# Ledger of designs, part 95: peptides against a protein of PDB entry 5OK6

Target 1, 215 residues: chain A of PDB entry 5OK6
Amino acid sequence: ELPGLDSQWRQIENGESGRERPLRAGESWFLVEKHWYKQWEAYVQGGDQDSSTFPGCINNATLFQDEINWRLKEGLVEGEDYVLLPAAAWHYLVSWYGLEHGQPPIERKVIELPNIQKVEVYPVELLLVRHNDLGKSHTVQFSHTDSIGLVLRTARERFLVEPQEDTRLWAKNSEGSLDRLYDTHITVLDAALETGQLIIMETRKKDGTWPSAQL

## One batch from the design tools (peptide; made by RFdiffusion4, then SolubleMPNN)

Design b2_p19_8_s1 (from b2_p19_8, 11 letters changed)
Fold by OpenDDE base, seed 1:
Structure b2_p19_8_s1 (fold): chain B 215 residues (1-215), chain A 19 residues (1-19)
Amino acid sequence: as target 1 above (215 residues)
Amino acid sequence: SAAASERITDVEAIEKASK
């Protein structure tokens, strides 16, 4: 059952627990398509529950580039294309109006950047490969705040690298060459890694030599 | 100690070197 319109507005828009609440690192927020949200605002502000302004089910279809992988379109802008809601507010709206059948929620995490919290709408999608089989990639998402060390660990796990095997990473740059990722403590952001970038995991040979040392 | 190259100019070279 839908709560009263004023109650809906207070639950979703209050500055303490609603849309305007402070961001906190690690929290989940959800995207809502802007047109739907504006229609909801008009509905609850209109004061008539039987109004023709009823928003219906949440429909984020216009935010997705495809209905297979449910990837977001590129270049979406907060306040123009979507609104960000904290998990509690999102769950209230879904409970009241429903979500379009088959659509997944668009969940994103708050990340801590230097002196700012931000909802990371676009995590970095990297193409992980082994140096000896460049044609077999694993696409993996990382936060901009994730360390290169995490990228390396993830690559090792995906390729079933034994603990005793030494590995290191190379990133394919815009010039088409490989740059070695030496510092594993820097972030994906600090390393300027981008979505679609090829990351090569090199495994040290049993003789103690690196494959790249032969180049 | 062969200085580990910091940059590889040919991406395909690393795969070829592994064969």
Scores: peptide ipSAE 0.328, ipTM 0.839, DockQ to the pose 0.532
Fold by OpenDDE base, seed 4:
Structure b2_p19_8_s1 (fold): chain B 215 residues (1-215), chain A 19 residues (1-19)
Amino acid sequence: as target 1 above (215 residues)
Amino acid sequence: SAAASERITDVEAIEKASK
């Protein structure tokens, strides 16, 4: 059953778990399409539950590039294209109004940057490959706050690299050359890695030489 | 000391060197 309109407003907008609550690193937030959200605001502020302004099911269709991979459109702007809600508020809205059939929730994580917390709407999708088979990629999503060490571990796992095998990463830059990701303690952000970027995992030869050392 | 290359100019070269 739908709660009273004032209760909905307080729960979503003004509650301790509402839209305006402080961001906390690691928490899940959800995107809601702006037009739907504004219609909901108008509905609950109107004071008439039988109003023609009833928002219906949450529909984020306009935020997606496609209905196959459910990737977000590029360049979406908070407050213009979507609203961010904490998990509790999102789940309330979904329980009250439903979500469009077959449409996945748009869940994102709060990340902590040196001077700011933000919801990472666009995490980095990297193309992981082995140095000896550049045509076989694994697309993996990473946070900008993830370490290069995590990227390396993930690549090792995806390619079933044995623990005793030594590996390192190279990033294909915008100039089409490879830059070695030497420091594994820096973040994806620090390394300026971008979505769609090719990351090459080089495996050390059994003779102790690196394939790239011959170049 | 073979200075470990920090940059490879030809991406395909790494794959060719592995074959």
Scores: peptide ipSAE 0.325, ipTM 0.838, DockQ to the pose 0.528
Fold by OpenDDE base, seed 5:
Structure b2_p19_8_s1 (fold): chain B 215 residues (1-215), chain A 19 residues (1-19)
Amino acid sequence: as target 1 above (215 residues)
Amino acid sequence: SAAASERITDVEAIEKASK
C-alpha cells in the first residue's frame, strides 16, 4: 500500500535525507528520469491518491543508449533529463511504484574533487591491454578520482600478473603515440585520461629489461 | 640503465618488440 501523499513528499524532497540532502563522498545516488519524477510530484501535490496523474512504475528508458549494456546516453543534464536521489529516497520510490521490468537502477557515487563534491554520472571507461597483445582489451570503469596506481593494480589483476612481475603503464594519446604514466599517485583526472582511451600495461622481461627499451 | 623513453611514437613497435 502506498503511504499518504504528504508522507511521500516529505520522504523524497526533504533537505536532511531526501533529494536536497548534502552530498557525501562514497555514497550512492540514483538517477530518475525527469518526466516520471515531475509526474510523481504532480501526483503527490494533487492530494488525491485516486488521481489520473498516478505516475506508474519508474521508467528510465530514455536515459539509456542501449538495453544490452545499459549505458547512459551521452550529454544528459541534471534537472533537464534526470533528477538525483539518495539511496534511501530511491528505494522508497521503487518500493512504492516499482521499476520498469528488466531495467537496472542507475546507481552512481558521490566523488570529492578539489573544490566540489558531485555525483559522478559519467565515470571513465578505459581499454586495458598488454604490450604484447594490443588487440585483446578489457574495458574497465574508473572514477576520475581513482589513482593511476589503482588502474595499474586493476590491469595486473585482469591479466593475472604474478606479484613478482614488474609492470608499468602507457597511455595512447590523441597523436597516436604512447605517453608513459610515471606517477602512480595522480588521479585519472590529473592524467587527463578519457573514455575509450587505450592503456597499455608493459611487463618487465625476466632478464630485467623492458620491452620498450629496445625501441 | 637505458633511460625509459617518455614517449613511444610507434604504438605497434611495442607489440613487435615482444615477439
Scores: peptide ipSAE 0.324, ipTM 0.838, DockQ to the pose 0.530
Fold by OpenDDE base, seed 3:
Structure b2_p19_8_s1 (fold): chain B 215 residues (1-215), chain A 19 residues (1-19)
Amino acid sequence: as target 1 above (215 residues)
Amino acid sequence: SAAASERITDVEAIEKASK
């Protein structure tokens, strides 16, 4: 049974776990499609539980570009296309109204940037490849706050690189050349890495030479 | 040691050098 309409409004909008609660790094937030959310607002503000304004199940279909990989559409804007809810508020709405059958929740993390917390709606998807097989990519998601060192470790793991093998990264730039990612302490953001960018892991040869040094 | 280039102009060259 649904809670009282005033209780729903208070819990989601004005509660300690409501939409306006402070962001905290590492917390999970969830996207709700804006039209559904506005329909819910109209329903709970109308004061009539039997009204024709009942929002039905949460349906985020318009936020997805595909129903196979459940990737978000590019260029979605908070407040226009979706609303962000903290985990508690999201779980309340799902418990009350349900989620459209087969749709996954759109969970995102709060990240800490210099002087600001932000829900990272669009983590960076990098195409990881080996220098000797550019046609075989592994798509891996990273936070903008992740280090290049993490990208390198992840690439090593995905390609089953042995601990004794030396590796380094190159990024394909907008000019179509490769720039070496020599500083492993900077972030994905600092390195200006973008979704869909090709990242090449170079492995040092057994003779101690780098493949790239022969170019 | 020759300073390893920090930029490769031809992306396909790195794959060719591995063969």
Scores: peptide ipSAE 0.323, ipTM 0.838, DockQ to the pose 0.524

Design b2_p19_8_s2 (from b2_p19_8, 12 letters changed)
Fold by OpenDDE base, seed 5:
Structure b2_p19_8_s2 (fold): chain B 215 residues (1-215), chain A 19 residues (1-19)
Amino acid sequence: as target 1 above (215 residues)
Amino acid sequence: SAEAYERITDVSKIEENSK
């Protein structure tokens, strides 16, 4: 059963636990399509539960580029295309109105940047490959705040590298050359890695030499 | 040293050298 309209408004819009609550690193937030949200606002502010302004099921279809991988469209803007809700508020709305059949929630994490907390709507998607098989990529999502060390560990795991095998990373740059990611303590952001960028994992030879050293 | 190498100009060479 739907709560009273005033109760819905207070639950979702309040500054302590709702839409306006402070961002906290590591928390999950959810995207809601702007027009649906505005219709919901109008409905609950109207004071008539039987109003023709009833928003129906949440439908984020316009935010998706495709319905296969459920990737977001590029260039979406908060406050224009979508609103962000904390997990509790999102779950309330889904419970009350439902979510369009087959459509996944758009969950994102709060990250801590040097000066601000932000919901990371667009994490970085890297193409991980081995130095000896550049044509076989694994697409993996990373936060801008993730370390290069995490990228390396993830690559090792995806390629089933044994613990005793030594590996390092190279990034293909805009000039088409490879730059070695030697500092594993910097972030994806600090390394200026971008979505769609090729990251090559090089494995050290048994003789102790690197494949790249002979180039 | 192999550890000091920071840039490869020809990406195709890394794959070829691995064969």
Scores: peptide ipSAE 0.212, ipTM 0.796, DockQ to the pose 0.565
Fold by OpenDDE base, seed 3:
Structure b2_p19_8_s2 (fold): chain B 215 residues (1-215), chain A 19 residues (1-19)
Amino acid sequence: as target 1 above (215 residues)
Amino acid sequence: SAEAYERITDVSKIEENSK
C-alpha cells in the first residue's frame, strides 16, 4: 500500500536518508529518470492520491543506450536527465511504485575525489590485454579512484598469472605509443586513463628480461 | 636499464619479444 503523500515527500526529500543527504564515499546511490521524478513530486505535492498526476512505475528506459548490456547513454546530466537517490530512498520508491519489468536498477557508488564526493555515474572501462596476445581484450570496469595497483592485480587475476610471475602495465596513448604505468599507487584518474583505453600487461620472462626491453 | 624506460614508441617492440 502507498503511504500518505506527505509521508512519501518527507521520506524521499526531507528524511535523514533523503535526496539531499550528504554523499558518503562507498555508498550506493541510484539514478531515477528526471521526468518520472518530477511527476512523482507533482503527485505528492498535489495532496490528492486519486489525482491524474500518479507517476506509475519507475521507468529509466530513456537513460539506457541499449537493453542488452544496459549501458547508460553518454553525456547524461544530473538534474537534467536524472536525479540521484540514496539506496534507502530508491528502495522506498521501488516498493511503492515498482520498477519497469526487466529493467535493472542503475546503481552507482560515491567516490572520494580531491575536495569533493561524487556519485561516479561513468566508471572507466579499460581493455586489458597480454603483451603476447594483443588481440584478446577483456573489458573491465574501474573507478577513477582505483589504484593502478588494483588494475594490475585485476589483470593478473583475469589472465591467471601465477604469484611468482612479475608483471607490469602499459597504457596505449593517443599517439599510439605505450606509456608505462610504473607508479602503482596513483589512481586511474591520476594516470588519466579513459574508457576504451588499451592496457597491456607485460609478463617478465623466465630469464629475468622484459619483452619490452631494448636488445 | 631496460626497466627504466617509460615509453615505447612502437607496440611491435613488445610483440617481437613476446615469446
Scores: peptide ipSAE 0.213, ipTM 0.798, DockQ to the pose 0.525; fails the geometry check
Fold by OpenDDE base, seed 4:
Structure b2_p19_8_s2 (fold): chain B 215 residues (1-215), chain A 19 residues (1-19)
Amino acid sequence: as target 1 above (215 residues)
Amino acid sequence: SAEAYERITDVSKIEENSK
C-alpha cells in the first residue's frame, strides 16, 4: 500500500536514507529519470492522493541509449536528466509505484576520490586484448578508482593466462600509439583511461624476451 | 633506449612479432 503523501516526501527527500543523505564509498545509488521524479514531487506536494498528477510506474527509458544492453546515454547530467537516490529510497519508490516492465534498475556505486565522494554514473569500459590477437576483445567495466593491477589481473583471468606467465599492459592512446602501463599501483583515473580504449596485454615469450622489445 | 620500452608507435608490429 502507498504511504501518505507527506510520509513519502519525508522518506525520499528528508529521511535518514533520503536523497540528501551523505555519500558513502561502496554504497549503491540508483538513477531516476528527472521528469518522473518531478512528477512524483508534484504529486506528493499536491496533497491529493487521488489527483491526476499520479506519476505511475518509474520509467527510465529516456536515460537508455538502447534496450538491448541497457547502456546509458552519454552526457547525462545530474539534476537535469536524472536524480540520484540511495538504495533504500529507490526500493521504496519501486515498492510504491513499480518499475517499467522489463527495464533494469540503473544501479551505480559511490567511489571515493581525493577530494570528494561521487556516484560513478559512468564507469570505464575497457577493451582488453592480447598482443597476438588484437581482433579478439573482451569488454570489461572498471571503476576510475580501480588499480591498473586489477585491470591486469582481470585481463589475465579473461585470457586464462597461467600463473607462471609474465604479462604487462599497454594502452592505445589518442595518437594511435601504445603507452606502457608500467605502474600497476596507479588507478584507471590516474592513467587517464577512457571508455572504449584498447588495452593490450603483452605476454612474455618463452625465451624471456618481450614481443615489444624488438619493435 | 628506455623510451623504446614505454611507447610503441606501430601497433601492428606487436602482433606481427608475436607470430
Scores: peptide ipSAE 0.212, ipTM 0.800, DockQ to the pose 0.520
Fold by OpenDDE base, seed 2:
Structure b2_p19_8_s2 (fold): chain B 215 residues (1-215), chain A 19 residues (1-19)
Amino acid sequence: as target 1 above (215 residues)
Amino acid sequence: SAEAYERITDVSKIEENSK
């Protein structure tokens, strides 16, 4: 049942549990398309439940680049293109108005960066390849807060590397050279890895030599 | 200490040495 308009406003905009609540690392937040949200605001602020300003179902269609992978458009800006809501507020709106049929929720995690929490709207998409087959990439998403060690483990898993095989990572930089990701304890952010960046997994040869050591 | 990041300037050489 649709709550009273004032109740809706308080529930969604309440700074304790609504849109203005503090971000907490690991929590899920959801994107809501800005125009829909503005229409909702107009509806609930109008004070008339029978108003023609009824927003209808949540429709995030304009935020998606495609309806196959449901990838977000690049360059979306909070407050301009979308509003971020905590999970509770999102679920309330969905329960009240529904979500457009077939659209997935746009769920994102709060990550902890040095001295700030942020909803990570755009995780880093890395192109994982093997040193001996640079033409076959696996695109994998990582958080900026994920370790290089996780990237390495993920690459090993994707390429079905046996546990006894030694591997290491290289990142192709903007100059076209490879920088070794030596420290596996630093984050994707610390390593300055970016979406679309090629990450090369080098596997140690059976003779104990590295393919790169001959370069 | 400047952690000497190993840098490979020619990516193509990695593939060549793997063959």
Scores: peptide ipSAE 0.210, ipTM 0.796, DockQ to the pose 0.546

Design b2_p19_8_s3 (from b2_p19_8, 10 letters changed)
Fold by OpenDDE base, seed 4:
Order: sequence, then structure tokens, then C-alpha cells
Structure b2_p19_8_s3 (fold): chain B 215 residues (1-215), chain A 19 residues (1-19)
Amino acid sequence: as target 1 above (215 residues)
Amino acid sequence: SAEANLRITDVEAIEKNSL
């Protein structure tokens, strides 16, 4: 059953637990399409539950570029295309209005940057490959705050690399050359890694030589 | 998809030029 309009407004828009609450690293937030959200605002502010301004089910269709992988469109802007809600507020709206059939929730994480918390709407999708089989990629999402060490561990896991095998990473740069990722303690952001970038995992040969030393 | 084709061409370019 839908709660009273004033109760809906207070639960979603209150400064303590609603849309305007402080961001905290690691928490989940959800995207809501801006037009739907504005329609909901108009409905709850109108004071008439039987109003023709009833928003219906949440429909985020316009935020997706495809209905297969449910990827977001590029260049979406907060406040223009979508609003961000904390998990509690999102779950209230879904329980009250429903979500369009077959659409997944658009869940994103709060990340900690040096002086600001941000909801990471666009995590970095890297194409992980092995040096000896560039045609077989694993697409994996990483936070900008994840370390290169995590990228390397993830690559080793995806390619079933044995613990005794030595590995290192290379990134293909915008010029088409390969930059070696020497420092595994820096972040994906610090390494300037971008979505769609190819990351090559090189495995050391049994003779102790690196494949790249023969190039 | 066009995106998949672009990714494959980028990989092939690396095989030919660097690895």
C-alpha cells in the first residue's frame, strides 16, 4: 500500500536518510530517470493521491544504451538525466511503485577520492588479455579507486594462472604503444586507465625470460 | 556490434605492432 504523500516526500527527500544525505564510501546508491522522478515530485507535492500526475512504475529505459547488457548511455548527467538515491530510498520507491518489468536496478557505489565522496556512475571496464592470446578478452569492471595490484590479481584469477607463475601488466595507450604498469600500488585513476582499454597480462617463461624482451 | 569489431581490430593491431 502507498503511504501518505507527505510521508513519501519526507522518506525520500529528508536530509538524514534521503536523497540529500551525505555520501559514505562503499555504500550503494541507485539511479532514477529524471523525468519519472520529477513526475513523482509533482504527484506527492500535489496533495491528491487520486491525481492524474501518478508516476506509475519506475522506468529507467532511457538511461540504457541496450536491453541485453543493460549498459548505461555515455554522457549522462546527474540532475539532468537522472537522480541518485540511497539504497533505502530506492527500495521504498520500488516497493511503492514497482520497477519496469525486466529492468535491473542501476546500482552504483560511493567511492572515496582525495577530498570528495562520489557515486561512481561509470566504473572502468577493462579488457583483460594474455600476451599469447590477445583474441580472448575478459571484460571486468573496476573502480577508479582499485589498485593495479587488484587488476593483476583479477587477471591471474580469470586466466587461471598458477601461484608460482610470475605475471605483469601492460596497458595499451592512446598512441597504440604499450605502457608497463610497474607500480601495483597506484589506483586505476592514477594510472589513467579508461573504459575499453586493453590490459595485457604477460607471463614469465620457464627459462626466466619475459616474452616482451623478444619484441 | 560495431564496438566489438573496434575492440578486435585494436587487439589485432597490437599483435602486429608490439607483441
Scores: peptide ipSAE 0.007, ipTM 0.452, DockQ to the pose 0.070
Fold by OpenDDE base, seed 3:
Structure b2_p19_8_s3 (fold): chain B 215 residues (1-215), chain A 19 residues (1-19)
Amino acid sequence: as target 1 above (215 residues)
Amino acid sequence: SAEANLRITDVEAIEKNSL
């Protein structure tokens, strides 16, 4: 059963878990298509439950590039294309109005950037490859706040590298040259890694030499 | 504030262009 309109407004906008609550690192937030959200605001502010302003099911279809991979369109802007809701508020709206059948929720994480918390709407997708098999990529999603050390560990896991094998990363830059990722403590953001960037994992040879030293 | 709209480029499209 739908709560009273004033109750809905208080839960979503003015509650301790409402839209205006402070961001906290690691929390999940959800995107809601702006037109739907504005229709909901008009409905609950109108004070008439029988109003023609009923928003219907949540439908984020316009935010997706495709309905196969459910990737977001590029260049979406908060407050223009979507609103962000904390998990509790999102789950309330879904329970009250439903979500379009077969459409996944658009869940994103709050990350800690220098001097600001932000919902990471667009995490980085990297193409992980081995130095000896450049034609076999693994696409892996990372946060901008993830360390290069995590990227390296993830690459080692995906390629089934033995614990005793020594490995290092290279990033293919915009000029097509390879930049070595020396510092594994810096973040993906600090390394200026971008979505679709090729990351090459080099494995040290048994003779103690690196493959790249022979190029 | 220029919230860096981190562009998600289609990884599949970039793979085809980067390989």
Scores: peptide ipSAE 0.010, ipTM 0.418, DockQ to the pose 0.044
Fold by OpenDDE base, seed 2:
Structure b2_p19_8_s3 (fold): chain B 215 residues (1-215), chain A 19 residues (1-19)
Amino acid sequence: as target 1 above (215 residues)
Amino acid sequence: SAEANLRITDVEAIEKNSL
């Protein structure tokens, strides 16, 4: 059953549990398409439940690039294209209005950056390859706060690298050269890795030499 | 996709020049 309009407004917009609540690292937030949200605002502020301003089900279709992978469009802006809601508020709206059939929720995590919390709307998509088989890539999403060590572990797992095999990472830079990722403790952000960037996993040879040392 | 083709081309360039 839909709550009263004032109760809906207070539940979604209040600073304690609603849209304006402080961000906390590790929490889930959800994107809502702005036009739908503005229609909802108009509906609940109008004070008439029988109003023609009823927003219908949540429809985020305009935020997606495609309905196959449900990838977000690039360059979406908070407060222009979408609003961010904490999980509780999102779940209330979904329970009240529903979500468009077949659309997944757009869940994103709050990350801790130096001196700021941010909802990470765009995680970094890295193209993982092996040095000896560049034609077989794995696209994997990482947080900007994930370590290079996690990228390396993920690459090892995806390529079924044996625990005893030594591996290291290289990033293809904008000039097309390879930069070795020496420090595995720095973050994806600190390493300045970007979406679509090629990350090459080099595996040490059985003779103890690195393939790249022969180039 | 054109993007996938660009990525493949970039990979081939690395194989020729760096690895």
Scores: peptide ipSAE 0.014, ipTM 0.472, DockQ to the pose 0.074
Fold by OpenDDE base, seed 1:
Structure b2_p19_8_s3 (fold): chain B 215 residues (1-215), chain A 19 residues (1-19)
Amino acid sequence: as target 1 above (215 residues)
Amino acid sequence: SAEANLRITDVEAIEKNSL
């Protein structure tokens, strides 16, 4: 049963778990398509539960570029295309109205950036490859706040690199050259890595030489 | 260093030398 309209509005907008809640790093927030949300606002503010303004199920279809991987469209803007809700508020709306059949929730994490918390709507998707098999890529999602060390560990895991094997990363830059990722303590953001960027894992040879040192 | 100027073609060369 739907809560009273005023109760819905208070729970979603003004509650301790409402839309205006402060961002906290590591918390989950959810995207809601803006038109649906505005229709919901109009419905609950109208004071008539039987109103023709009933929003129906949450439908985020317009936010997706594909229905296979459920990737977001590029260039979506908060407040224009979507609204961000904390997990509790999202779960309330889903429980009250439902979510369109087959659509996944659009869950995103709050990340800590220098002097600001942000919901990371667009995490970085990197194309991980081995230096000796460029044709086999692994697309892996990373936060901008993830370290290059995590990228390297993830690459090692995906490629089943043995613990005794030494590895390093290279990023293909916009000029098509490879920049070595020397510092594994910097973040994906600090390294200016972008979605779709090719990251090459180089494995040290058994003779102790690097493949790249022969160039 | 030569290491800083790797091109993707150089990686292909590495691949060919590793076969």
Scores: peptide ipSAE 0.008, ipTM 0.492, DockQ to the pose 0.363

Design b2_p19_8_s4 (from b2_p19_8, 11 letters changed)
Fold by OpenDDE base, seed 4:
Structure b2_p19_8_s4 (fold): chain B 215 residues (1-215), chain A 19 residues (1-19)
Amino acid sequence: as target 1 above (215 residues)
Amino acid sequence: SPEAFERITDVEKIPEASK
């Protein structure tokens, strides 16, 4: 059963679990398509539950670039294309109105940057490869706040690298050359890594030399 | 930071690990 219109408004906009609540690192937030949300606002502000302004089920179709991988369109802007809701508010709306059949929720995490908490709508998708087999790639998603060390560990895991094997990372830059990711303590953001960027894992030779040392 | 990076020219020149 749908709650009263005033109750819906208070729960989603002004409640402790509402849209305006402070961001906290690690929490899940959800994207809601802006037009649907505005229709919902109009409905609950109208005061008539039987109004023709009923928003129907949540439909985020316009936020997706495809219905196969359910990737977001590039360049979406908060407040223009979508609104962000905390998990509790999202789940309320889904319980009240439903979500379009077969459409996944758009869940994102709050990350902590030096001066601000932000919902990371676009995490970084890196293309991981080995130096000796550039044709076999693993696309892996990382937060901008993840360390290069995590990227390296993830690459080692994906390529089943043995613990005794020594590895390091290179990033292909915009000029087509490689930049060695020497400091594993910096973040993906600090390294300015971007979605679609090629990350090469180099494995040390048995003789203790690096393949790249011959270049 | 520039100090975090070392540049190399061509990935294609990295020799395959000698099996």
Scores: peptide ipSAE 0.020, ipTM 0.593, DockQ to the pose 0.477
Fold by OpenDDE base, seed 1:
Structure b2_p19_8_s4 (fold): chain B 215 residues (1-215), chain A 19 residues (1-19)
Amino acid sequence: as target 1 above (215 residues)
Amino acid sequence: SPEAFERITDVEKIPEASK
């Protein structure tokens, strides 16, 4: 049974625990398709539980570019295409109205940027490859706040690099050349890495030379 | 920063590591 309409409104829109709550780094937020959310608002504000304005189950279909990988469409705008809800509010709505069958929740994390917290709707997807096998990529998602060191460790893990093997990263730039990522302490954001960008892991030779030094 | 990066040529030119 659904809670009372006023209770629903208070629970979801509560400034302390609802949609308007402060963003806290590491917390999960969820995207809700804007039209559904507006329909819900109209329903709960209408005061009639039997109203024809009942929103039905949550359906975020219009936010997805495909129903295979469930990737978001590019260029979605908060307040126009979707609303962000904290985990608690999302779970309440799902419990009350359900989620479209087979459709995954769109969970995102709050990240801490130098001057702002934001929900990272679009994490960076990098194409990780080895310098000697560019045809075998591993697509891995990273936060803009993740370090290059994490990218390197992730690449080493994916390629089963032995602990004694030395590796470093290169990023393919817009000019088609490679920029070596020297500082592993900077973030993906600081390195200006973008979704779809090729990241090459170079492995040091047994003789102590780097393959790239032969260019 | 520019100091964090070194530019080299195309990826396709990186020689295979001697196995």
Scores: peptide ipSAE 0.021, ipTM 0.617, DockQ to the pose 0.495
Fold by OpenDDE base, seed 3:
Structure b2_p19_8_s4 (fold): chain B 215 residues (1-215), chain A 19 residues (1-19)
Amino acid sequence: as target 1 above (215 residues)
Amino acid sequence: SPEAFERITDVEKIPEASK
């Protein structure tokens, strides 16, 4: 059942879990296409439930590149293309108006950057490969706040590396050379890793030498 | 293979990037 228009507005805009509530690291927020949201605002502010301003079901289709992988379009801007809602507000709107059939919610996490909390709309997608099989890549998504150590552990898991095997990471840079990611405590952001970047996992040889040391 | 490593830069810490 649709709540009264004033109740909807209070719940979404001015509630404890409203749109303007502080961001908290690790929380889920959801993208809503801006035109739909503006239509909803006009509807609830109009005070007439029978008005022609009814927004219909939530449809984020214009935010997606495709309906197969449900990847977001590049370069979307908060407040221009979409608004961000906390999970509670999102679930209210979905319960009241519905979501377009077959369309997934656009869920994103709040991350903590050095001076700001931000909803990470575009996590980093890295191409993980082994030094001895560059043709077999695994695309894995990481937060900018994830450590290089997590990237390394993830690579080890994906490639089924035995616990006793030593591994390290190299990032292919813009010059085509490889930067060894020596410090595993820095973040993906600190390492300036970008979506589509090739990350090479090197495995130490049984003789204790590194393959790269032969160069 | 060793051929994967055309040029090597040993980076302990890259300069901080901002988002």
Scores: peptide ipSAE 0.024, ipTM 0.525, DockQ to the pose 0.119
Fold by OpenDDE base, seed 2:
Structure b2_p19_8_s4 (fold): chain B 215 residues (1-215), chain A 19 residues (1-19)
Amino acid sequence: as target 1 above (215 residues)
Amino acid sequence: SPEAFERITDVEKIPEASK
């Protein structure tokens, strides 16, 4: 059942629990297409529940690049293309208006960056490859706050590397050269890794030598 | 940091391990 318009506004926009609440690391937030949200605002601010301003179901179609992988379009801007809502507010809106049939929610996590919290709308997509087969990539998403160690573990898992095999990572940089990722404790952000970047997993040879040592 | 990275210049790929 739809609550009263003033109640809807207060629940969604209330600074304590709504759209304006402080970000907290690890929390889920959801994207709502801006036009829909503005239509909702107009509806609830109009004071007439029977008005022609009823927003209908939440429709985020314009935010998606495709309906197969439900990937977001690049370059979306908060406040222009979408509004971020905390999970509670999102779930209220979905319960009241519904979500367009077949569309997944656009859930994103709050991450902790140096001195700020941010909703990570665009996780980093890395192309993981083996040093000896650059043509077979695994695209994997990582948070900017994920460690290089996690990237390495993920690469090992994707390539079914046995526990006894020793591996290390290289990043192909913008200059076309390889940067070895020595410190596995730094983040994807600290390593300045970007979406679409090639990450090469090197496997140590049985003789104890590294393939790269022959370069 | 320079401690985190070593650059290998002019490397497109790591040579295959000699089978």
Scores: peptide ipSAE 0.024, ipTM 0.557, DockQ to the pose 0.510

